# Peptides against a protein of PDB entry 8BZL: the designs that were tried, part 128

Target 1, 228 residues: chain A of PDB entry 8BZL
Amino acid sequence: SYDRAITVFSPDGHLFQVEYAQEAVKKGSTAVGVRGRDIVVLGVEKKSVAKLQDERTVRKICALDDNVCMAFAGLTADARIVINRARVECQSHRLTVEDPVTVEYITRYIASLKQRYTQSNGRRPFGISALIVGFDFDGTPRLYQTDPSGTYHAWKANAIGRGAKSVREFLEKNYTDEAIETDDLTIKLVIKALLEVVQSGGKNIELAVMRRDQSLKILNPEEIEKYV
Target 2, 242 residues: chain B of PDB entry 8BZL
Amino acid sequence: SRRYDSRTTIFSPEGRLYQVEYAMEAIGHAGTCLGILANDGVLLAAERRNIHKLLDEVFFSEKIYKLNEDMACSVAGITSDANVLTNELRLIAQRYLLQYQEPIPCEQLVTALCDIKQAYTQFGGKRPFGVSLLYIGWDKHYGFQLYQSDPSGNYGGWKATCIGNNSAAAVSMLKQDYKEGEMTLKSALALAIKVLNKTMDVSKLSAEKVEIATLTRENGKTVIRVLKQKEVEQLIKKHEEE

## One batch from the design tools (peptide; made by RFdiffusion4, then SolubleMPNN)

Design b1_p16_2_s3 (from b1_p16_2, 7 letters changed)
Fold by OpenDDE base, seed 1:
Structure b1_p16_2_s3 (fold): chain B 228 residues (1-228), chain C 242 residues (1-242), chain A 16 residues (1-16)
Amino acid sequence: as target 1 above (228 residues)
Amino acid sequence: as target 2 above (242 residues)
Amino acid sequence: MDEEAIKAMEEKLKKE
């Protein structure tokens, strides 16, 4: 009988499939998120895109709605499923509640989805962690992180993926009120954090910025180099 | 060698549900949470393990959840499972309120969730929730109440109990020091600190590592309050002076 | 602690 992928407890109380999914995340490209005063910033490590691959198809930062964007680490195919469902939920919320989702709301939705995949027979956990950033309707910037288990927390700054430990250590030392006093300083903080693990400077970084009452902006390499 | 049963809803030859036992094992590694019933209130005290500088403000509590105006719970085990269950508790309570125009009785809310937990042990294609809960509440039928539920869907009312890491030792201490009929909320708070100080795997108990919530009645209304860090610090200091 | 002792303690702390 094909042992259907069942997430079950080990004798010592561990969910191996969740732990293995977390290992898949740790092998993923590094992503970092920082909440500023009136800005949220996501940065991701660019994998060397094959010379012939269309750069448009390799975006690791995506909008979920006008006020929310997400970066992820882990399995790209899994991420697509989560992103699509989240987008549908954001639109549904706008239609039914007549307001955009809060960042917490959509994070909780994603977290619940992930959790269900850890408890449903015939399904494996999603092999992704996500950084979800955006603005609530009151203009408050938010950053959330979720993992394969469906756990989520609010953060001032966080990182996921292969370089997450080093980036997090950097952020713990350097995240201060002074370091996020301006939008530019906040952007610079994210870039500096990523440079702890990315060797080839600004060329290997994708950066997205969402300012208060503004749409998501993906910075081009030239714009990134201005902050380095 | 404990036979790893890949099937979630089967009995062993000895009549054991291994997945439930393994879920309970997972809870045993979680942070300690205790509950104490007093004559004038009930309390939950929980170990806070996630102390990170980069965490955004925890508005209420890491491990203590308000369910409605008359009930709160604390969780030990898998956080994601806990979030699902606490959300379900809130939904059940709200649906009851809408249907009957009165708050759900404490035991009925506990039972409703326990039925869900039990179902996840019996129906194929599900795993048990890796969560135990302590419930505190007040209702007009039984007054102040403390309940415990486990992954099997079993529950019970308690005067004092503990879940999570070193729960057995904590229960032993509670049994020794709990004075039936004479327990004030003040005494219960002191007892909670005493037990946590001995059961937490920390060198020194600090206010940052402990969450405490009390449920009392004031002017005919239930008041659920999470103690401020300064208040917890005072309780710890008092304990150290004795 | 003896499992029996723990059970006995649990019963004592149980609210009937």
Scores: peptide ipSAE 0.000, ipTM 0.510, DockQ to the pose 0.036
Fold by OpenDDE base, seed 3:
Structure b1_p16_2_s3 (fold): chain B 228 residues (1-228), chain C 242 residues (1-242), chain A 16 residues (1-16)
Amino acid sequence: as target 1 above (228 residues)
Amino acid sequence: as target 2 above (242 residues)
Amino acid sequence: MDEEAIKAMEEKLKKE
């Protein structure tokens, strides 16, 4: 009966539904995030669009607010719920506090939402991990990652999805102060990281850039190819 | 609103709450956290497991949380559950401060959270929190204090205790080496390093794998300080020389 | 060790 708590502890202390949700994330398209000095960059693997699928590729990178963007890996339908609630919270915060959310604030909100779905009866965990990037009001670039359990951490760089291990290994080796010295180098780092797992170059990469005091910019394939 | 009143946590035929026990099992696999009460202060020492080069340095402490000006806690168990509970502790403390214009007494904060934990073991549609906490604090009623709470909502005051991985062995060591009435903060720090060195599954204890916070009183104010890596290194070095 | 740890916690909790 669906009335039973879906997420319960196993005898060995595991929350299997959370672990299985993490497996769902691992099957998702790869996403990468990198924090530069004055830039945040998100990259996502584009699934080969079936010949008949309208090129309106499910954007895996979305704005939550003017100063915050999110990429996700896992169940797209679950992601929509999280994104919509996050957007409402961002707007509510602007109305009530008269300032935009900090990146940490909205990440914590999303994380708390996810955690509640791991503890509420009749609800399964969200099958998504997210990379959340943006700028605080003081101009500080931020990158956070959250998983199905509702954990979150701040990162210099991270990856999620099916190719995340390889991408993280690449980032661990190549993320240096020199590698992020300029905006262009930071973008190049993200592209190189994704190319570890994405075949056929820039055509299969979606890239979004947010610079200090600028809105989210999604790069077109031609712009991406300039960095490869 | 279909109240899914299905009780997740129910008694077994033997009268056991298996979901609470299983939550405690999850905590047993978490990083070790120690608390030690001294005459001149109280400390938390926690194992840091998430050492990743790409983590942002802004995270001063992974497992130690400041709750208010007079209290801090350390957590063993599920990080997401810990975040929810630590946020709730901060809210409770803040609401009390606003209502009474004085800081919440340490035990009252602990009990308020324990009531919440207990509720998650009794009310349908919720699982227990997979989290144990150590609390350190100071108040005008009892001075320096150390508390422990578990997923059941039980709590107790301690002179020294441990939660997480190898907690039983750690507690045994603490019982042997803790000198009642003679414990200084300096000796407590040395004891914490000694116990962690033996209970952590590492060949060599390193400062990068240990977080330590102290709570002291200076000029009539509570001071909560996280030790710098260099300070922890010095403590480890001193232990190795002994 | 895990069962002993749980028992030790329970015993600690019972003594209070």
Scores: peptide ipSAE 0.000, ipTM 0.506, DockQ to the pose 0.040
Fold by OpenDDE base, seed 5:
Structure b1_p16_2_s3 (fold): chain B 228 residues (1-228), chain C 242 residues (1-242), chain A 16 residues (1-16)
Amino acid sequence: as target 1 above (228 residues)
Amino acid sequence: as target 2 above (242 residues)
Amino acid sequence: MDEEAIKAMEEKLKKE
């Protein structure tokens, strides 16, 4: 039964609730992340905001800390919970360790959180995958992905959501050292990758960039169109 | 459809813990991991299944984890569960070191984790971990050691063993070729390649698909080393020439 | 130590 709120093993060794959560992610808007040399870039497919919706309320890219940001695919409400907990952890880490979190650290935290929700009765898995990007204190750009199971890996580039397969195929072909030689080329790579699945060009793309020692910058539509 | 019990901690009428059995079934489909104890060291060899071009090269090993200076483990099963357990192993080992100012004995670390695994089979509201582990280590009490643990919290020491896909066949092969008291690390490496070549669901064994770690003692210190791809290639080539 | 580790893990699971 798909309506079971308890994550248990099937006779054949499957965790159906985790698999179903992964299906929820596949229905989500596409997100892409690329690690450049000195830049990390996130791109997300914008759903056509209904004419009456405030565009400000539909952000799929959020900062976790000054040095870390996240995009997600799947259930927005679930994402809010994860984001909030991650933000608290980032602040706690700063207070207790006196340094910002590494991108790996906060990814592992999020991954562990997700995993726990796959192993506790009365809880369902989080219906989200996340791309987590940022810079470690040493200035190294990082990209991580997490899924509903709590698995995480480091990537050069990756995608999540409904168009992830096509975007990944594009990235596998086009991610080269030359393609990320400059910040602008890296941004262009993300845009091109996302355009594999997004119709109507730059108007339907949200882009965020984080450069070394710089804060997260969300590009406006006009800035995005310059790269198309 | 076989009703699986949603209650992870309940015995079936037949006295079976189905959730544990189902977790073991999941492990049976995981990539093969084997361990071999030698006179001069211990090794883990694991199948690498996730080969993606876009993976960041920072991944030292997919399936082999360093726990402390004297121990490493390999995992078969659910990766996220493995990450949680591996982290717990590291924490236990670190806490012990801080408390006693000496490294945790290998078996004690294994037991501590096994108690946790067992608890997840006995206490309500939890599912078993879908993970089996192989542990390699050295301590002053027993020297080089190899252990295996499963989702039930059971563990055992081994001279050679295998978990994951085709583990039964691998164990059979190990039993045939393992020479008690005469196993060198070099011979163990050759045996590992031989077994993996036959048990992995691949037409041809390649270095890209195999991770190998060795644990040795050098100058009174434990050395844990993951073999480079070129070294694994040489082992495979040598096997093909025999 | 094992009991403490289990308890600590359980507490972590409860706090979340």
Scores: peptide ipSAE 0.000, ipTM 0.500, DockQ to the pose 0.067

Design b1_p16_2_s3 (from b1_p16_2, 7 letters changed)
Fold by OpenDDE base, seed 2:
Structure b1_p16_2_s3 (fold): chain B 228 residues (1-228), chain C 242 residues (1-242), chain A 16 residues (1-16)
Amino acid sequence: as target 1 above (228 residues)
Amino acid sequence: as target 2 above (242 residues)
Amino acid sequence: MDEEAIKAMEEKLKKE
């Protein structure tokens, strides 16, 4: 009965539901992450907020903890579930281990959650990829990516969503030690990368920065325009 | 195509959740519901389709539900699904009140239900709820608020929006006529009547076919009021005279 | 939602 085995192997060894979830991610708004020397930056394509929509409720970048934030591409409702679970885990870790999570730890937790939904009977995969950035307790900036399969890897820079291919190609060409030498240059790199796929400049970009020992800062459009 | 129609909510090859989309299609056939946020209040206006003379005087609106003292919602879609979800909203709100000794913030109530909706799109053996909701409320954090949620478990805050039949046309009209920062509850009521008159599948708008609720603040308390038929008639008459 | 609430919801949805 198909009701029990949602994600199954094809005869050629493919997990079609995972692949199809990846297609859902490709329909999502573009997100980009860049690791600098002492900064991590997330940028997301703003969907044209429909007239009369409250911008407050349209956030693609969120904090998981004081030292970790996440951007995603794909199904917003699925993302909310992952974010909520990740937040609970971050708090639980603080209570049990008496230290904040490492970025790798929380990424692995999210990845494991996603993987379970690819293998559990009666569950479909999450239709999201995520960029997870933050600082470890030693002050090291980190960037990780997860996909619907539950795989995760560390990155210097990466992109997910609709424009990810173009943004990644840009980053591959332009990510150098010189390009991330300063916080401002790192921010500029993210903005330039997003402008490869986003029309009409800084008004259509959501940008967040996290510096060492600082909280997540969401830049306003005016601040973004200073870099463009 | 047909293979994805009869099974647990799964992704199509194109990354679409067809069962969710089909649920949204079902909502498109439901009566129109409008929500409008004003500076001094928020309102819901809903089409009343089933006026049966033999129905006992429904003291409460068919489509507008009080959730707690600070929130109400309107529903578009499958009635049985709506009843389940509205009951769940009330339970969530009550549990929060008992646990924290304060009313649940509006967005938290919306998100709690949206997580349930999302779960019904992800877990096997369940179908999506065939219901969209508009939520109106007040809390100390954001004041007057209007939210919309759909079968996917997605939600958003709005200044004005519409669900159900002809919702796209209604939203277009709201975009044209909504004056940001200058919207009074009185002007919002007039706008609601104007939009309903154009979007409802009726030749003539009558008070019997429209339910309106307002949420205001009086003396530091939230007041949720369903307009009387006579009040709605006056609004319609005023619109016809303009 | 706390972890327990999420688990309870998952269990409810699995059992039903």
Scores: peptide ipSAE 0.008, ipTM 0.592, DockQ to the pose 0.031; fails the geometry check

Design b1_p16_2_s4 (from b1_p16_2, 8 letters changed)
Fold by OpenDDE base, seed 1:
Structure b1_p16_2_s4 (fold): chain B 228 residues (1-228), chain C 242 residues (1-242), chain A 16 residues (1-16)
Amino acid sequence: as target 1 above (228 residues)
Amino acid sequence: as target 2 above (242 residues)
Amino acid sequence: MDEEWRERMERKLREE
């Protein structure tokens, strides 16, 4: 029955391949996203880099466009496909509509792509969840999450991956208007959230910040340590 | 019979399409959605299950979607499938409007989507959409309308109906309490609360767990409105006092 | 499938 990759319903109404893809996500490194007032922040658990490995090739946070970036949990190879398709769509949108995508638009695009892979013959679901953050053209910060099924929702803050439960619990308790009053406080919130599941401080965290009308900035370890 | 379970285009010896049936089974586990047709309007009432503190505000509703100025729908089943179908509904409606310079009749929109749903049960390499929909609308041909469609692509017009969790029990209650020709929107709202209170898998019905949309006509225009939480609270309170 | 569906739906509050 597995000679062809097909997502079908079980007698109990389950899509097993989608559920299994969600399990793949749970094995992935933890990622967290937080929407501040004028800032969006992504943090990811940094996986150990092998000696002599180029760190540039191990980035888990990437830009989709100047105003949108994404972190993911799950299968890296699957993520690459999604990222590339999303980037193409962002550029296409700029050309055809003469405006950058809204964060919701590109999220919906990615979600639709994922959903199609749950109804396409010979294809399996993508084994990734993604946190997508950025700014709409009007300067509104946005945070979205997508799952292997193609579902997506807007969030104030969320987490994905193996430590997501603990991180979400932390965020539920600590995400307040006061906690995101400033850019620095928002960054601190993300770091503190990740430290619920990541050991040894800033050296094991990858952190990206996008402020209003600014490009994506990846913080170096020294910069991260200032917030710890 | 298990060899027929994994293919949508193969009939069982009993003439069953198992993948369609299994899709319907999935819908049976989804949140409850009700539709009630009244003389002066139509309503959708849906169970809201995703209540999370960090969830950002939704523009319209979690399970209720505005399709165009004259139609809305609610969904029971797989959310991602629902998103695809609701987007398709909007596209169909817009294309019709552009082509004919008038809004698409309600039943035609429902039929168009049902054809798509049916295709996913007949053509190879596809699985059925795990979604049932309730449609509410108004058009100049038939006035206020309520439709239901399922994964097979079948649909029908209804005075009142229910999909999702405990739908059978809900329908039974609707049969008992629905008064043909005498149903006002106000009474329909009360009936919706009554039925949801009995059929939802919750200890206590609260406004945060229910979303309701009404479709009415005001000054020759269709008005689709999602009730505010306070309004839903009042409906629940009124029910509890009876 | 269609016949079964129709039979089920006829037992509900069908308008037409």
Scores: peptide ipSAE 0.005, ipTM 0.513, DockQ to the pose 0.046; fails the geometry check
Fold by OpenDDE base, seed 5:
Structure b1_p16_2_s4 (fold): chain B 228 residues (1-228), chain C 242 residues (1-242), chain A 16 residues (1-16)
Amino acid sequence: as target 1 above (228 residues)
Amino acid sequence: as target 2 above (242 residues)
Amino acid sequence: MDEEWRERMERKLREE
């Protein structure tokens, strides 16, 4: 059965393990990213936390470096491996090149890592897609997406996970220069986009913002409600 | 046998490398790319399938990549595999330049990558790359050149060729219309539009769905240029009027 | 196949 094999080509030219990894991503919580003029925003759907689970321990948005952060959809354990390797690379780059990574550089690193896991024996693809946002050294905001295959692209806005289709459709209609004219409008755009698929309003949204020359800030529920 | 389909690239009882064949099948479903060699230049023309409104990069070229000052390539197949290979091409070319203080000859760059491709078909624990490439270039040894490579690591030089969806039909058309020794870049561009119009799975050929790059020599320097949408529109219009 | 080439390719494939 091609379904149980290491990532090999099917007779019709498909890599089923990669496709199945993409299905794992589709089961994940929805994440959205938007690039504004001088801000990048990530939003993630909060899953209903079990009554006994500490809500503080479930972070779906993480920093890779001071100038780069990442959200993901799919297998959390897989994401942890990718995040750790990316963090090491960011630090290594600072030491060797004496500058922080560009968002494109670290995205390409992650993409290459994912691709290798689709072509190496004894390894399965990572079951994650990622939205990577941040600022280049010159102050340019960036948004990139990667998928289990190792493909990556730059975006103005995008979404991944269970509700990605609906969120993307919303963004395609509503992402305009006017909609991102200010930081607040950009944040509102992300919240509105997530509300297309998230039930019960702002309480079920995790939101992170990175402004130019500022560190990653995770908004609290009260701050989010101000935008709703 | 199913056993040979799920393992590292090994020979079937019939002497076939099924994983390589299946990789080539994947390429057959990819967008069409063609290359044409002319007396005064070379060109690549590629189908653009995915135009997303939210993409940040106004992709001047989705499928055409500059490798160095004297070479460019087009890719058909798995995008992630293509990214790895195009990066490798750039690295090989750069290392050569640093070592020898001159640009790498076109065929040598192609061969270097093909050796890597071949290795992924022979050594355990790896699958073939699901990518074919067209290469265009200029060097002082052979002038303007066009090459094609496939997942097996095989390559060849061409006057005109095509990879991806409906490549067989495209090649047949190129064989019929290509005039050896008389092909100008202008004529080659017209031929490219003609072939794409017939082979692309679109109702109407539009400039938004076609990428074209030309490689020429001006004042002793190689110039690689991606045609603007307006230029492509003019080519399409001229074809429709003929 | 050149043994040196083979070793080089195996090394490259392992590093990647």
Scores: peptide ipSAE 0.000, ipTM 0.496, DockQ to the pose 0.084
Fold by OpenDDE base, seed 2:
Structure b1_p16_2_s4 (fold): chain B 228 residues (1-228), chain C 242 residues (1-242), chain A 16 residues (1-16)
Amino acid sequence: as target 1 above (228 residues)
Amino acid sequence: as target 2 above (242 residues)
Amino acid sequence: MDEEWRERMERKLREE
């Protein structure tokens, strides 16, 4: 029955629920991802943590596996579901294939999951976009972006969320081979990009770095300030 | 428009989930629940609205539920929904204990329920649960903990927070008076009474209208205790004398 | 998003 169809085509060929989910993403905190030569960096705008809130529970960057991490913009509860499913898939892949997932593989998995929720009766789209970064087993750094529709693309650099337009404009101007020549320069690029939309400097930025053959490292505020 | 008020939770043109927001609005009309984390314990304080003489006092708490030996929660919102969710919490905790032969970590229990809540915001034929919860607990990983969850399936850890009626005002008061690193359970109890006295729409705070539970550690064991009416009365009296 | 802007960004920032 048509009454169970949540996501349907409009007369002009639009999927309104997908478009509206994208609006939810635009209301989310800004996230930035940059692929360097031997490093991937994720940065996220920290909303003013309520004075009485535990900062541990407000993390917007999470590991999917040892070689893959994700930032998102949009509905946090939706993101948690996607993250959990992705983590299970990463572990399953390790068990069955005896190798960690490629960044593209897990991105495709997430994208497929999102797409199913745009087509299945009785399900609304996920209200999230994600930046997925990591290293393939051959040591190649990767950055992918997914949106509520389930589309995904590989990027050198990208941004999602409220300030994404301004940040992307900044990246368009400033992303060069020279700007990512070193790990430190790559980190600096992400911070500078976020500072286009984030007020009051390093205290309002969450930054995660993954280097080749290293685990995800979340920088503390003091470390971030060194790049400001 | 009424079109987005369908039984299925869908996005508005602005990217909002109105059914979730409406559920949160409903919770705003529920009785006030407070949670405060201290160095030596954690507490829940809840407004008791249904004081019927014929209610068998056997129900130790109307709004505070023991989940397992290490965790308790309070609820604000639709009672029937709360009963379902509290039962699920207990089942999840029990299954974990059976599977791993150790108590479920506090945050994992909260997250498990939040995933259920989220599902009810995404799957057709379901409405969001009209319930917010405060969780108190202890585990070996993080010690004493306080969490809040809402109908969306979002949760967060807190030093102090409030749900239900006048929650915004209560949170503001908590922000002003909560002293980080210096909060004792005794001071937390006093703060709870202070905030409830100001946020409850009553002329005078009485012990009959307040439920308080504390979670402490004694001899390496978690102790969850609901305060007796006399104890609550003493706390109120102390507040009136300050 | 301006379609022209999107195309430019994709060209510059998209990984081939």
Scores: peptide ipSAE 0.040, ipTM 0.613, DockQ to the pose 0.013; fails the geometry check

Design b1_p16_2_s4 (from b1_p16_2, 8 letters changed)
Fold by OpenDDE base, seed 4:
Structure b1_p16_2_s4 (fold): chain B 228 residues (1-228), chain C 242 residues (1-242), chain A 16 residues (1-16)
Amino acid sequence: as target 1 above (228 residues)
Amino acid sequence: as target 2 above (242 residues)
Amino acid sequence: MDEEWRERMERKLREE
């Protein structure tokens, strides 16, 4: 069966292993990203952390560099590999080019990495999609999405994971210039979008905010509740 | 069940490279890309399929990529593969420029990439790239040029050609309407709209669904320009009036 | 494959 082999083309021109990896992403927790005027916001649904699970180990939003962060949907183990490689690249770039990476650059790096795993024998695709947000050196906020195939695109707003369809529909209706006019409104938009698929309000949402020339800030539940 | 050997692209008993053929099949489902060579320029026209409201305004064409100051390309097939190949094209062109202090000749750039494509059909542990490319360019050796390459690593120069969805029908139309030696960029643009209108799986051609880039020479410099939506609308309107 | 490719291309608008 073509679907059991290493990523090869089917007679119909499909890469089934890539398609199946995309299915793995659809089973993942929902992540949302929104680009505001001077802010980027990532939100993820918190799976009910098993009572005995250390919350520190379930971080779905990770910093890649001071100016870039990433949320993902899909296989956590796969995500760790990608994140680590991206972090190394960010540091390497700083050393060699003497400037931080642009958000597009690191996205392209991640995308290329993913693509290689779809074309090399003995490897399967990464079972993750990622939302990558940050600021370029010129202060421009950026949002990119990448999938298991290694494709990437720039977005104003997007969602990945289980609830992505519903969240995207919400964003399509509600993302306007007015809705992102302020940082607070942008944050509110992300929260409202996640609430379309997340039950029990702010307790089940992880939210990260990056403003221009500021470090990544993870909001605590109390801060999130102020927006709801 | 002929187990398509999940291994290295190998010859069938009939001498066929099925993985390459299957890659080409994938390209057949991609958006249509046209290239037309004129006396005073060359153009690429590509179908834009991903119109999403939440997409950030891509200042640059989704399917048309600037490679250097003298060349651009359009892609049909797997987007991730296309991104890798277009990046490689840029790197090759840049390395050449640094080494020789002159821009890489168009055909040489195409050949370099084709060698890479071919390698992915021959060496173990790799699959073919699921991408065909159209290249437009200018160099001092041959002037305006249009090339096509496919997953096998084969390429050719063209006066007009098409890749992607309904490419065969498009090529047939181009063959009928292309006037050799008399093609102006203006007439080429009109022809591109005509062909796209008939070959795209849309009820009505709209400017939002078409990307067009032109490559011309002005004052001894190559100019690569992506047409504005309004300009494309005018071309469509003109076609509808004829 | 090369022969088939060539034949196909010759039938198209190949720049001679």
Scores: peptide ipSAE 0.005, ipTM 0.500, DockQ to the pose 0.046; fails the geometry check

